# Peptides against a protein of PDB entry 6A30: the designs that were tried, part 31

Target 1, 150 residues: chain A of PDB entry 6A30
Amino acid sequence: AQDADNVLQPIMDLLDSNLTLFAKICEKTVLKRVLKELWKLVMNTMERTIVLPPLTDQTMIGTLLRKHGKGLEKGRVKLPSHSDGTQMIFNAAKELGQLSKLKDHMVREEAKSLTPKQCAVVELALDTIKQYFHAGGVGLKKTFLEKSPD

## One batch from the design tools (peptide; aimed at target 1 T20 A135)

Design b2_p22_3 (made by RFdiffusion4)
Pose (drawn by RFdiffusion4):
Structure b2_p22_3 (pose): chain A 105 residues (1-54, 100-150), chain P 22 residues (1-22)
Amino acid sequence: AQDADNVLQPIMDLLDSNLTLFAKICEKTVLKRVLKELWKLVMNTMERTIVLPPSKLKDHMVREEAKSLTPKQCAVVELALDTIKQYFHAGGVGLKKTFLEKSPD
Amino acid sequence: SSPVTFEQVHEAVEKMKEVLLS
């Protein structure tokens, strides 16, 4: 849990002062649109940075084997991910839980 | 408080990667 907090700390320091500034000055729809968009952005960047997918093999270029995360690493990732989801739900001001769960991103 | 940009988010996620793989 402490490790997951440390992973999320950089992105939370960025969004905190902000998300906070918004919903204070945005209509519900405007806030929801921004959060939905920031949500897609975070999920996409994570997909393309910490988990980028894995070369000519014999003759025909095959994808290499993925280097598995350690068990502790897998757990930290799962928890940190589940935490960001709750962070965007924000207990009922952010995105609905139903939206986040079915989010294709 | 300031507008959030792609570059900021990207840098923050790269920092997450560094912390995770440390």

Design b2_p22_3_s1 (made by RFdiffusion4, then SolubleMPNN; from b2_p22_3, 9 letters changed)
Fold by OpenDDE base, seed 3:
Structure b2_p22_3_s1 (fold): chain B 150 residues (1-150), chain A 22 residues (1-22)
Amino acid sequence: as target 1 above (150 residues)
Amino acid sequence: SSPITEEQIEQAVLKSKEILFS
């Protein structure tokens, strides 16, 4: 619990500051709309930054590796004649070179996978944020908070 | 939301990430 609170502190400080301002300036219906937009923005940012660092590259690499790995299990590929084999090796080397460059680009954002402990902390943090936006029933509806943010 | 607010949220989330991995 203490770990989750520490992780959430920067987000909560920002939310408290902004919501205090918006509550003073906005009419009730406008405030509700602002809350919805803030919820979406927070959730999408957390997902992109913490939970699912751009898996787009891992899923693409995983899909590419699975597509290429399944291609290697096929049997006795008769080595085509020396000329065709060299071209295939060159293409494979070019693809491997692109994969290495992609790996280098991916390594820069070491998308550190969350440990089980870190996952538990993030789950608690997300629940706390949901409760915050629900605000005892005067904020966003539970049904809205349970849906994936668009 | 305002671009300023969006940037502030991003910075806050990055700080949270730093704490999570510390």
Scores: peptide ipSAE 0.586, ipTM 0.921, DockQ to the pose 0.554
OpenDDE base, seeds 1, 2, 4, 5: peptide ipSAE 0.584, 0.583, 0.581, 0.580; ipTM 0.920, 0.921, 0.919, 0.919; seed 2 fails the geometry check

Design b2_p22_3_s2 (made by RFdiffusion4, then SolubleMPNN; from b2_p22_3, 10 letters changed)
Fold by OpenDDE base, seed 3:
Structure b2_p22_3_s2 (fold): chain B 150 residues (1-150), chain A 22 residues (1-22)
Amino acid sequence: as target 1 above (150 residues)
Amino acid sequence: SKPITKEEIEEAVKKSKEILFS
């Protein structure tokens, strides 16, 4: 999609300008090693900057919501003894405080959740970068590119 | 041309993110 191309343009401009130079100055085996390191660096940077923040936040929110939802179903109408009511309020306040801190952290990190459309764009972008590093078979192997860059 | 640095990649990815959320 045109959107994916636009998103990738800054990264591709950087890579295209430098890889041409590397291809001229490096022996083939050295070049392959350089490409591997660049692949890892690009993928890890994209993951940390674009992918991980939204996913981590969604997972944390989902876990918190799931924990809260399970707590509501055990509506044991036990007449809370004064002590039980106070403890429930304290726990609820603590949970609300954690939600507030999470919200504040999310706002501070500009961690915007990806929309379905944005997710699709990112997936296309990642595939394009993978194909670029494969370079029709003269670059990195497909098996290497399918593995985690860690 | 200087070799690609970590900082240059981070800047490029930041720009990509800005485009994605524009």
Scores: peptide ipSAE 0.520, ipTM 0.911, DockQ to the pose 0.824
OpenDDE base, seeds 1, 2, 4, 5: peptide ipSAE 0.498, 0.508, 0.498, 0.496; ipTM 0.905, 0.908, 0.905, 0.906

Design b2_p22_3_s3 (made by RFdiffusion4, then SolubleMPNN; from b2_p22_3, 12 letters changed)
Fold by OpenDDE base, seed 5:
Structure b2_p22_3_s3 (fold): chain B 150 residues (1-150), chain A 22 residues (1-22)
Amino acid sequence: as target 1 above (150 residues)
Amino acid sequence: SKPITEEEIKKAVEESKKILFS
């Protein structure tokens, strides 16, 4: 659905950029924790962008996410040389912090019943994001992903 | 404990895109 693209594409592009970096620099346990936090952020974003506001506002939010996502990419510190693990952790934390700021720019309304169109968008979005975070079995466990409210 | 490979992340992203735009 076009509406799902409008919402998710900016998020996926941002996640792709950040997770590629994190996968290189994080120990497995740390990376799992990062993925869990990102999962929560994405789920919260979906709730606010799809469930709470009308569909017309989703495009606007998508545009805002793209704007801020590009800002994050511009601030993307190239992988520092392997020499400073502390700097690597700091950079990862900085990137995560920038992602969390996106939620402050989201339009929020009172929760309402979903139209059939909104339901279809949510369903497609959830499947896509679950697949992304599962990452062919190397990411988050399916059991964890299925505990998220649909 | 190895980090997730970049290739696996890339694969997951591409699969997700395929699902999203199918």
Scores: peptide ipSAE 0.021, ipTM 0.474, DockQ to the pose 0.076
OpenDDE base, seeds 1, 2, 3, 4: peptide ipSAE 0.018, 0.019, 0.019, 0.018; ipTM 0.466, 0.476, 0.463, 0.376; seed 1 fails the geometry check

Design b2_p22_3_s4 (made by RFdiffusion4, then SolubleMPNN; from b2_p22_3, 14 letters changed)
Fold by OpenDDE base, seed 2:
Structure b2_p22_3_s4 (fold): chain B 150 residues (1-150), chain A 22 residues (1-22)
Amino acid sequence: as target 1 above (150 residues)
Amino acid sequence: AKPITKEEIEKAVLESKKILFS
């Protein structure tokens, strides 16, 4: 549980902040697309975080996620005008794109099979994130979430 | 189609945190 928390908490904080904003400003179809991209990003980030040495990578991911998340929280209070909403979505997409580049900088340690402990953490994390993205049935479909590469 | 609301997302976040910390 503690190991999973260390990995997931920064991600959950980012998701909480960003999705709250997106829920306010996005049309449903746009929001769904954003959720799908966030899902992919989260899965990729988690895979790398768990496979890579825990201490240094968690700090780096947490710092990156926090750096990108702070920019969006300031927008949470202001109902954006239609033009402002589009710009906010664009900025959020840019931030997500920068987070995806973390993919290239994280030295994948050699494709080491996850230890049993790491597997357990991944499974717990995946279940938690699936629950989050399902959002009580109004978010992403279970079938989509289950087909995501583990 | 019912839009995803802030409240629904917040609920999902809270439930996820509960699972994570249990």
Scores: peptide ipSAE 0.057, ipTM 0.528, DockQ to the pose 0.070
OpenDDE base, seeds 1, 3, 4, 5: peptide ipSAE 0.019, 0.021, 0.022, 0.043; ipTM 0.478, 0.486, 0.520, 0.499

Design b2_p22_4 (made by RFdiffusion4)
Pose (drawn by RFdiffusion4):
Structure b2_p22_4 (pose): chain A 105 residues (1-54, 100-150), chain P 22 residues (1-22)
Amino acid sequence: AQDADNVLQPIMDLLDSNLTLFAKICEKTVLKRVLKELWKLVMNTMERTIVLPPSKLKDHMVREEAKSLTPKQCAVVELALDTIKQYFHAGGVGLKKTFLEKSPD
Amino acid sequence: SLSTSVEERIKKIQEAYEEFEE
């Protein structure tokens, strides 16, 4: 849990002062649109940085084997991810839970 | 379960939204 907090700390320091500034000055729809968009952005960047997918093999270029995360690493990633979801739900001001769960991103 | 620091950040968002609605 402490490790998951440390992983999310950088992105939370960035969004905190913001998300906070918004919903204070945005209509509901405007806020929702921004959060939905920032959500897609975070999920996409994560997909393309911490988990980029894995070369000519014999003759026909095959994908390499993925280097597995350690058990502790897998757990930290799952928890940190579940936490960002709750962070965007924001207990009922942010995105609805139903939207986040079915988010294709 | 969420950590205290995450819960405090969520509360700040909620309080800022309530101020806009008032």

Design b2_p22_4_s1 (made by RFdiffusion4, then SolubleMPNN; from b2_p22_4, 13 letters changed)
Fold by OpenDDE base, seed 3:
Structure b2_p22_4_s1 (fold): chain B 150 residues (1-150), chain A 22 residues (1-22)
Amino acid sequence: as target 1 above (150 residues)
Amino acid sequence: MLSPALQARIERIKKAYKERLE
């Protein structure tokens, strides 16, 4: 349990910050689209993290998330004027784009077989993230979350 | 079973979604 919490903490911190911001600034239809794209991004990132680097480097997910999260800390959430909202979405899209570039640099190293313990942690992490996006049925539909992003 | 901390995070985002999506 503690290991799963440690692995999830950086991801959840990033998600909390971004989703809270998007919930405030996005219209309902836009927010749903953002949630879907963010879900795909998270799933792809997790899949690669599972397939590529040994889970030992808490630092890589943390560093990836921190490098992208640092941009959100300094901005006093001035309620952006209409122009500021567009810029924030653009910046968020740019940050998401950088995550996609990281995807390209993650060379598919040999699928190191996860230990049973690591598999259990990943399963718990995935379940937790699904619950986070589903949010008791208010967020993304369960049917969407159960579909492979592929 | 989710830790109380994780559950609290889920409840927070649930509230945020409810306010906006509902």
Scores: peptide ipSAE 0.402, ipTM 0.881, DockQ to the pose 0.443
OpenDDE base, seeds 1, 2, 4, 5: peptide ipSAE 0.395, 0.402, 0.395, 0.400; ipTM 0.880, 0.880, 0.877, 0.880

Design b2_p22_4_s2 (made by RFdiffusion4, then SolubleMPNN; from b2_p22_4, 11 letters changed)
Fold by OpenDDE base, seed 4:
Structure b2_p22_4_s2 (fold): chain B 150 residues (1-150), chain A 22 residues (1-22)
Amino acid sequence: as target 1 above (150 residues)
Amino acid sequence: SLSQQLKERIERIKKAYEESLK
């Protein structure tokens, strides 16, 4: 539980900031598309974190999330105008698209068999993230989250 | 707890979404 929390907290912080913003500025169908891309991003980030040695996990998650989250200035998030929101979505989608390309590079490293402990942490993390992305019914459908090839 | 934090985050997203439909 504690290990899962350590992995999830940076991810949840990133997701909370971005999903809250997107929920305000996006139409329902657009929001669902954004959520699907964010889901892929999170799954890819977790996959990388789990494959890498535990000592680098927190720094790597932070680096991966910061590399992809650098667009969120710490400043007073002025709700972007509708035009600014579209550009932010486009930029976020572009950043997410770059992460999908990075998946192809990771699959080539011998999938070191996750230790039973790592598997348990991943399972708990996945369940928590699925609940987050479902967002009590306003987010992604449970069926999509369960059938995700990621 | 993580579960409580998650629930609170979910509710914030729900509220933001509902406000966007208005």
Scores: peptide ipSAE 0.063, ipTM 0.575, DockQ to the pose 0.627
OpenDDE base, seeds 1, 2, 3, 5: peptide ipSAE 0.040, 0.038, 0.041, 0.041; ipTM 0.552, 0.549, 0.547, 0.551

Design b2_p22_4_s3 (made by RFdiffusion4, then SolubleMPNN; from b2_p22_4, 12 letters changed)
Fold by OpenDDE base, seed 1:
Structure b2_p22_4_s3 (fold): chain B 150 residues (1-150), chain A 22 residues (1-22)
Amino acid sequence: as target 1 above (150 residues)
Amino acid sequence: MLSKRLQERIERIKKAYEESLK
């Protein structure tokens, strides 16, 4: 459990910040669409990260998240105008999309098979993220989360 | 079983969504 928490912490910190923000600024229908797109992005990122050796990921994900996370703190949350909210979502999606560029650098390391311990951590991580997106039934439907390739 | 910390984070997001639905 503690190992999974440590591995998930950077992703969860990012999700906590972004999903909390989106929940505040988006209408229900828009929020559900955003959650679906974020779910796909997270699953694609995790799938790629699992195929790539985990050791290089922690430092690079931490560094990438640390560099981009600093930009959100300083602005006095003036309620962004409708245009500003769209731009923030676009920027957040773009930042998450840059995680896809991390793919090109990481793909070169030989796909080492996950150890049984690593598999167990990944399974726990996936279950945790599913619960995070489901949020006791308020978020995404369980049936939608279960159809995503594990 | 999820860690207490992870459960607390999930509950925080749940509350944020519940507030948005209101």
Scores: peptide ipSAE 0.329, ipTM 0.828, DockQ to the pose 0.536
OpenDDE base, seeds 2, 3, 4, 5: peptide ipSAE 0.321, 0.304, 0.318, 0.312; ipTM 0.822, 0.812, 0.823, 0.818

Design b2_p22_4_s4 (made by RFdiffusion4, then SolubleMPNN; from b2_p22_4, 8 letters changed)
Fold by OpenDDE base, seed 2:
Structure b2_p22_4_s4 (fold): chain B 150 residues (1-150), chain A 22 residues (1-22)
Amino acid sequence: as target 1 above (150 residues)
Amino acid sequence: SLSPRLQERIKRIQEAAKEAEE
């Protein structure tokens, strides 16, 4: 449980900040698309965070999340005019794109078989994230989350 | 079981998502 919390906290910080913004700005159809992309990003990030040594990844993810997260929290999101909402979505998409580029620089350590402990952490993390993205039925469908190849 | 903090964060997001759907 504690190990899963340590892995999930940085991801949840990212998700809380971005999803709160997206929920306010995005129409339902746009939100669903954003959630699908975030789901893929989160799955990829978790896989790496769990497989890579905890110290190096927490620092990189934490640094990226902290660098981008500090910009979003201080802005009392005034309901932007339609133009401002589009710009915020663009900025958020750009930030997500930068996270995906970090994916390419993180040395894919060869798929070492996860230890039983790591497997348990992954399973708990996956369940938590599925619940998060499902959001009581207002988010992504369970069938999508379960059938995701990620 | 998830940490109480994670559960609370998930709950807040679910509430925000629900409010956005209404």
Scores: peptide ipSAE 0.103, ipTM 0.638, DockQ to the pose 0.502
OpenDDE base, seeds 1, 3, 4, 5: peptide ipSAE 0.098, 0.095, 0.106, 0.099; ipTM 0.638, 0.633, 0.640, 0.645; seed 4 fails the geometry check

Design b2_p22_5 (made by RFdiffusion4)
Pose (drawn by RFdiffusion4):
Structure b2_p22_5 (pose): chain A 105 residues (1-54, 100-150), chain P 22 residues (1-22)
Amino acid sequence: AQDADNVLQPIMDLLDSNLTLFAKICEKTVLKRVLKELWKLVMNTMERTIVLPPSKLKDHMVREEAKSLTPKQCAVVELALDTIKQYFHAGGVGLKKTFLEKSPD
Amino acid sequence: LYSAEEVKERLEEAVKETLEEA
């Protein structure tokens, strides 16, 4: 849990002062649109940075084996991910839980 | 509209609850 906090700390410091500034000054729809968009952005960047997928093999170029995360690493990632989701739900001001769950991103 | 304090508290609570359950 402490490790997951440390992983999210950089992105939370960035969004905190912000998300906070918004919903204060945005209409519901405007806020929802921004959050839905920032949501897609975070999920996409994570997909393309911490988990980029894995070369000529014999003759025909095959994808390499993925280097598995350690058990502790897997757990930190799952929890940190589940935490960002709650962060964007924001207990009922952010995105709805039903939207986040079915988010294709 | 929503106040900044309310939004901030809810953001912190949502993170703390997830981490305390873990």

Design b2_p22_5_s1 (made by RFdiffusion4, then SolubleMPNN; from b2_p22_5, 11 letters changed)
Fold by OpenDDE base, seed 2:
Structure b2_p22_5_s1 (fold): chain B 150 residues (1-150), chain A 22 residues (1-22)
Amino acid sequence: as target 1 above (150 residues)
Amino acid sequence: MYSEEEVRKKLEEARQAVLNKA
């Protein structure tokens, strides 16, 4: 549990910051699309995080995710008038793009076989993220989450 | 649009539910 929480916490902090913004600015259909992109980003980030040596790389990824998550929270400009919704969506999309670039800077270590402990952490982390993205039906459909490559 | 509070609450509930089972 603790190891999974250590992996999840930076991701959750990022997701919380992003989802809060998106929930405020997005209509339901737009929000679903954003959540799908976030899901892909999170899955890709986790894959890299787990393949990387657990100690040094988690700290780096966590720091990077926190930096970007805080950047998005700070970019939470008070919603002025209705005209600013489009600009906010654009800014949110830009932040998502920056997170995607973060993926490219993560050194792909060669796909090492995960130890049983690492597998257990990954499974727990994936389950948590799936539940998070489902959010009791507010988020993505379970069927979509289960079809995503684990 | 979803309320910020509702989204945050549901996400936190989901996280805690999984962590409590582990």
Scores: peptide ipSAE 0.044, ipTM 0.553, DockQ to the pose 0.745
OpenDDE base, seeds 1, 3, 4, 5: peptide ipSAE 0.036, 0.027, 0.033, 0.044; ipTM 0.533, 0.530, 0.543, 0.552; seeds 3, 4 fail the geometry check

Design b2_p22_5_s2 (made by RFdiffusion4, then SolubleMPNN; from b2_p22_5, 10 letters changed)
Fold by OpenDDE base, seed 4:
Structure b2_p22_5_s2 (fold): chain B 150 residues (1-150), chain A 22 residues (1-22)
Amino acid sequence: as target 1 above (150 residues)
Amino acid sequence: MYSEEEVREKLKKARKDVLEKA
């Protein structure tokens, strides 16, 4: 559990900040589209960060994600006052841009097989992310999440 | 649109549920 939390925490903090912002500014259809793009980005990031590189140290992945995620102000994205929808969209675009930069900073190493322990950690992290993106049925469909490459 | 609190609670619940079962 602790090892899984160390990997999961930076990702979930990033998702919390971004999705909280989008939940406030997007209508349901737009939000669903954003969630699909974020899902793809998260899956690709996990593939590159966890699956492709030898998970030598979960702390390193967590630290890398935290270090890159620290550039994403862990701060509650100050949603500007409801009065400036333009600023909210700008902030949302900025956060998406930062998430994309995080993906680009992931070093693609030669695909090494994960140890059983590493696989278990990844599975726990993926389960949490899938549950969140499904959001009790109001988010992404289960069929979409299941067909997405794990 | 979803409330900020709803999104946050769903995230926390998802994380808690998975980690407690591990």
Scores: peptide ipSAE 0.111, ipTM 0.663, DockQ to the pose 0.669
OpenDDE base, seeds 1, 2, 3, 5: peptide ipSAE 0.070, 0.107, 0.090, 0.080; ipTM 0.607, 0.657, 0.635, 0.617; seeds 2, 5 fail the geometry check

Design b2_p22_5_s3 (made by RFdiffusion4, then SolubleMPNN; from b2_p22_5, 13 letters changed)
Fold by OpenDDE base, seed 4:
Structure b2_p22_5_s3 (fold): chain B 150 residues (1-150), chain A 22 residues (1-22)
Amino acid sequence: as target 1 above (150 residues)
Amino acid sequence: MYSEEEVREKLKKSIQDVLDKA
């Protein structure tokens, strides 16, 4: 439990900050797309972190999430006046484009055999993240979350 | 530290707020 929380906390902090912002500025369709890209980012980050030695995991997750989150932060999201909705969508699309590019650069390193403990932590973390992204049905569809390469 | 439940509820609320405005 504690190990899973340690892995999840940086992810949740990133998700909370970004999703709250996107939820305020995005239409439903755009928000769903943002959620999908964030899901992919989280999954890829977790995959890399789990495959990497435990000692660097939190810092690397945090750094990767921050590095990709900083791409999100550099957009001084000026709170839209009514006229700025299009600009906000454009900014969101630009940020999504950066996330998609990141996915393409993620070379799947050979899955190092995880210890049973690491597997349990990952499974718990994945379940928690899936529940988070599903958000009681208002978020991503379960089918999308389940088809994501574990 | 945000509990899993707190984060989930925040997300639900944020998404719901968007849906209610849409």
Scores: peptide ipSAE 0.059, ipTM 0.558, DockQ to the pose 0.078
OpenDDE base, seeds 1, 2, 3, 5: peptide ipSAE 0.023, 0.044, 0.021, 0.022; ipTM 0.486, 0.523, 0.482, 0.506; seed 1 fails the geometry check

Design b2_p22_5_s4 (made by RFdiffusion4, then SolubleMPNN; from b2_p22_5, 13 letters changed)
Fold by OpenDDE base, seed 4:
Structure b2_p22_5_s4 (fold): chain B 150 residues (1-150), chain A 22 residues (1-22)
Amino acid sequence: as target 1 above (150 residues)
Amino acid sequence: MYSEEEVRKKLKQAREDVLKKA
């Protein structure tokens, strides 16, 4: 449990900060689109973290997410005005558009072997992330989450 | 639109649910 939480914490900090903001400014359908892009970012980051480098530094996951999540507001929980909200959505959409390119630039090397413990931690982390993105049915569909490369 | 509290609650609940099962 503690090891899984250590892996999750950087990811959840990013998600909490950004999704809270987007939840305030986005209509439900727009928010779902944002969630899909963030999901892709998380999965791509996890793939790189798990497949390529050794899974040693749990903080690296958060750092990688933050690095790829450029243009996302970090820690800014300010309710935008109506006019500001539109601009924020536009900016967010522009930045999220960059995430679509991330998949094409992923160089896959031969997967490094994970220990059984590392696998268990990753599985718990992925389960938590999936649950959050599903959000009791108001978020992303389970079919989307399960079919996504992870 | 979702409230800030709703998003935070869902996030927290998701973490707690998994950690309790582990």
Scores: peptide ipSAE 0.125, ipTM 0.686, DockQ to the pose 0.739
OpenDDE base, seeds 1, 2, 3, 5: peptide ipSAE 0.118, 0.124, 0.111, 0.119; ipTM 0.679, 0.690, 0.671, 0.683

Design b2_p22_6 (made by RFdiffusion4)
Pose (drawn by RFdiffusion4):
Structure b2_p22_6 (pose): chain A 105 residues (1-54, 100-150), chain P 22 residues (1-22)
Amino acid sequence: AQDADNVLQPIMDLLDSNLTLFAKICEKTVLKRVLKELWKLVMNTMERTIVLPPSKLKDHMVREEAKSLTPKQCAVVELALDTIKQYFHAGGVGLKKTFLEKSPD
Amino acid sequence: AEEAAEELEKGMEEAREELEKA
């Protein structure tokens, strides 16, 4: 849990002062649109940074084996991910839980 | 508007408290 906090700390320091500034000055729809968009952005960047997918093999170029995360690393990633979801739900001001769960991103 | 900002802050704090409990 402490490790997951440390992983999220950089992105939370960035969004905190912001998300906070918004909803204070945005109409519901405007806020929802921005969060939905920031959500997509975070999920996409994570997909393309910490988990980029894995070469000519014999003759025909095959994808390499993925280097598995350690058990502790897998757990930290799962928890950190589940935490960002709750962060964007924000207990009922952010995105609805139903939207986040069915988010294709 | 101020109340909505406060609720948003609380929600972010709750998500952190749930993370600490976990």

Design b2_p22_6_s1 (made by RFdiffusion4, then SolubleMPNN; from b2_p22_6, 10 letters changed)
Fold by OpenDDE base, seed 4:
Order: sequence, then structure tokens, then C-alpha cells
Structure b2_p22_6_s1 (fold): chain B 150 residues (1-150), chain A 22 residues (1-22)
Amino acid sequence: as target 1 above (150 residues)
Amino acid sequence: GEERAKKLREGLEAAREELKKK
């Protein structure tokens, strides 16, 4: 659990801030679309992390998520006006787009078989992320989350 | 929007708490 938490905390912190903003400024259908794209991004990032050697992955994800998380703290004070919402979405999308660029830099090394311990951590992480994106029913539907290629 | 954000935050916090319990 602690290992999974350590991996997920940077993602959760980034998502908490961005999703809260999106929930405020987006219509429900737009929010769902944003959540779906974020889910895909997170899943793709995790898939690549699993395929990459364990040591480089935590540092790389942690570094990327920390770099992106630090940028969000400075913007907290301005109450989003409706006009500012589009720019905020654009900025958030740009920040998330940088996470997609991580995808291009992650060289698939030969899929080393995960140890049973690593598999258990990944399974716990995946379950937690599914719950996170479901957000008690306010987020994505469980059926959508379960159909995602594991 | 604010009510949705509140509900979302509550759902996210619930997911975090579930992770801490495992």
C-alpha cells in the first residue's frame, strides 16, 4: 500500500487540482470528456512505467508530476471568471500534454517480467486510480474504467 | 459548477482514504 501510495500521490495531487478546476468551469459532458482523456493518459503512462525498468520509472514519473504540480500552486488565488475558464483549460491541457510527451521519451526496454510484488503494487495502483476517476459516481462510469485495456 | 467540484473533491478524498486503509 505504501509503495502504491508513493507512486500515486504525485498523480493524485495533479489530478485533484486540475479536476477541481475543470469541475467548476466545464459543463458535465465536457468534464466527462476531459476525464476520459486524462484516464487514457494516466493508463498509457502507467503501461509504459510497467514496461520500463523499475528504478527509472518512479524517478521519472515523480519528477514529471512534481514539475507539473509546482506550476499549479502559483495560480491558486485568482477566482476563475468565465472568460478565464477557457485559458485555464488550455493551460491545464498544455500541462497534461507535457505528460504525453513523457510517453515519447520512455523507450520500451524489453518487457522485464514484473516480480509478484511489483504486480501486486500495480494492481493496487490500478484499482485506486479507477476509484479515483470514478470519484464516488461524479467522475467516469465504472464500465468505462473497466473496459480500459489493462 | 461549485457543487460538482465539491462532490468531485469528496469522491477523490474517499479514494485517497481507501488507499490508506489498504
Scores: peptide ipSAE 0.169, ipTM 0.732, DockQ to the pose 0.822
OpenDDE base, seeds 1, 2, 3, 5: peptide ipSAE 0.152, 0.167, 0.158, 0.160; ipTM 0.717, 0.725, 0.721, 0.726

Design b2_p22_6_s2 (made by RFdiffusion4, then SolubleMPNN; from b2_p22_6, 12 letters changed)
Fold by OpenDDE base, seed 5:
Structure b2_p22_6_s2 (fold): chain B 150 residues (1-150), chain A 22 residues (1-22)
Amino acid sequence: as target 1 above (150 residues)
Amino acid sequence: GEEREKKLREGLEKAREELRAK
């Protein structure tokens, strides 16, 4: 599980920061849409990371997540006025869009078959992420998370 | 918003605990 923790910790930290912000500023339907897009982004990132060599991938994801996560940390999130909330959503959406674009530049190496150890790490990672996105019932539905492409 | 934020944090903490326990 240590390997899974090392891979997931940067993702979990990014998700915590972003989802906390979205929970505050987004209406319920908007929040669900944002969560679905984040879920898709995370799943696609994990898929690419699994296909890429293990050591370079962890550092790249961590670096990508840190580069884009730092933009949110600077200000004491003063509860923005309604006008400021819209700008924050726009900025957060822009950051997520940049993460998606950076992902496309990740070199797809040859899909090597995962070792049993790697499979176990991926399964644990997926379960953890599903639980996080479900968020005790206020996030995404379990049925949606389970139907996501494996 | 505060209730949703609390639930997200609880979900994150639970996920981290389960990850560490395995």
Scores: peptide ipSAE 0.122, ipTM 0.699, DockQ to the pose 0.715
OpenDDE base, seeds 1, 2, 3, 4: peptide ipSAE 0.117, 0.110, 0.106, 0.111; ipTM 0.698, 0.683, 0.683, 0.696; seeds 2, 3 fail the geometry check

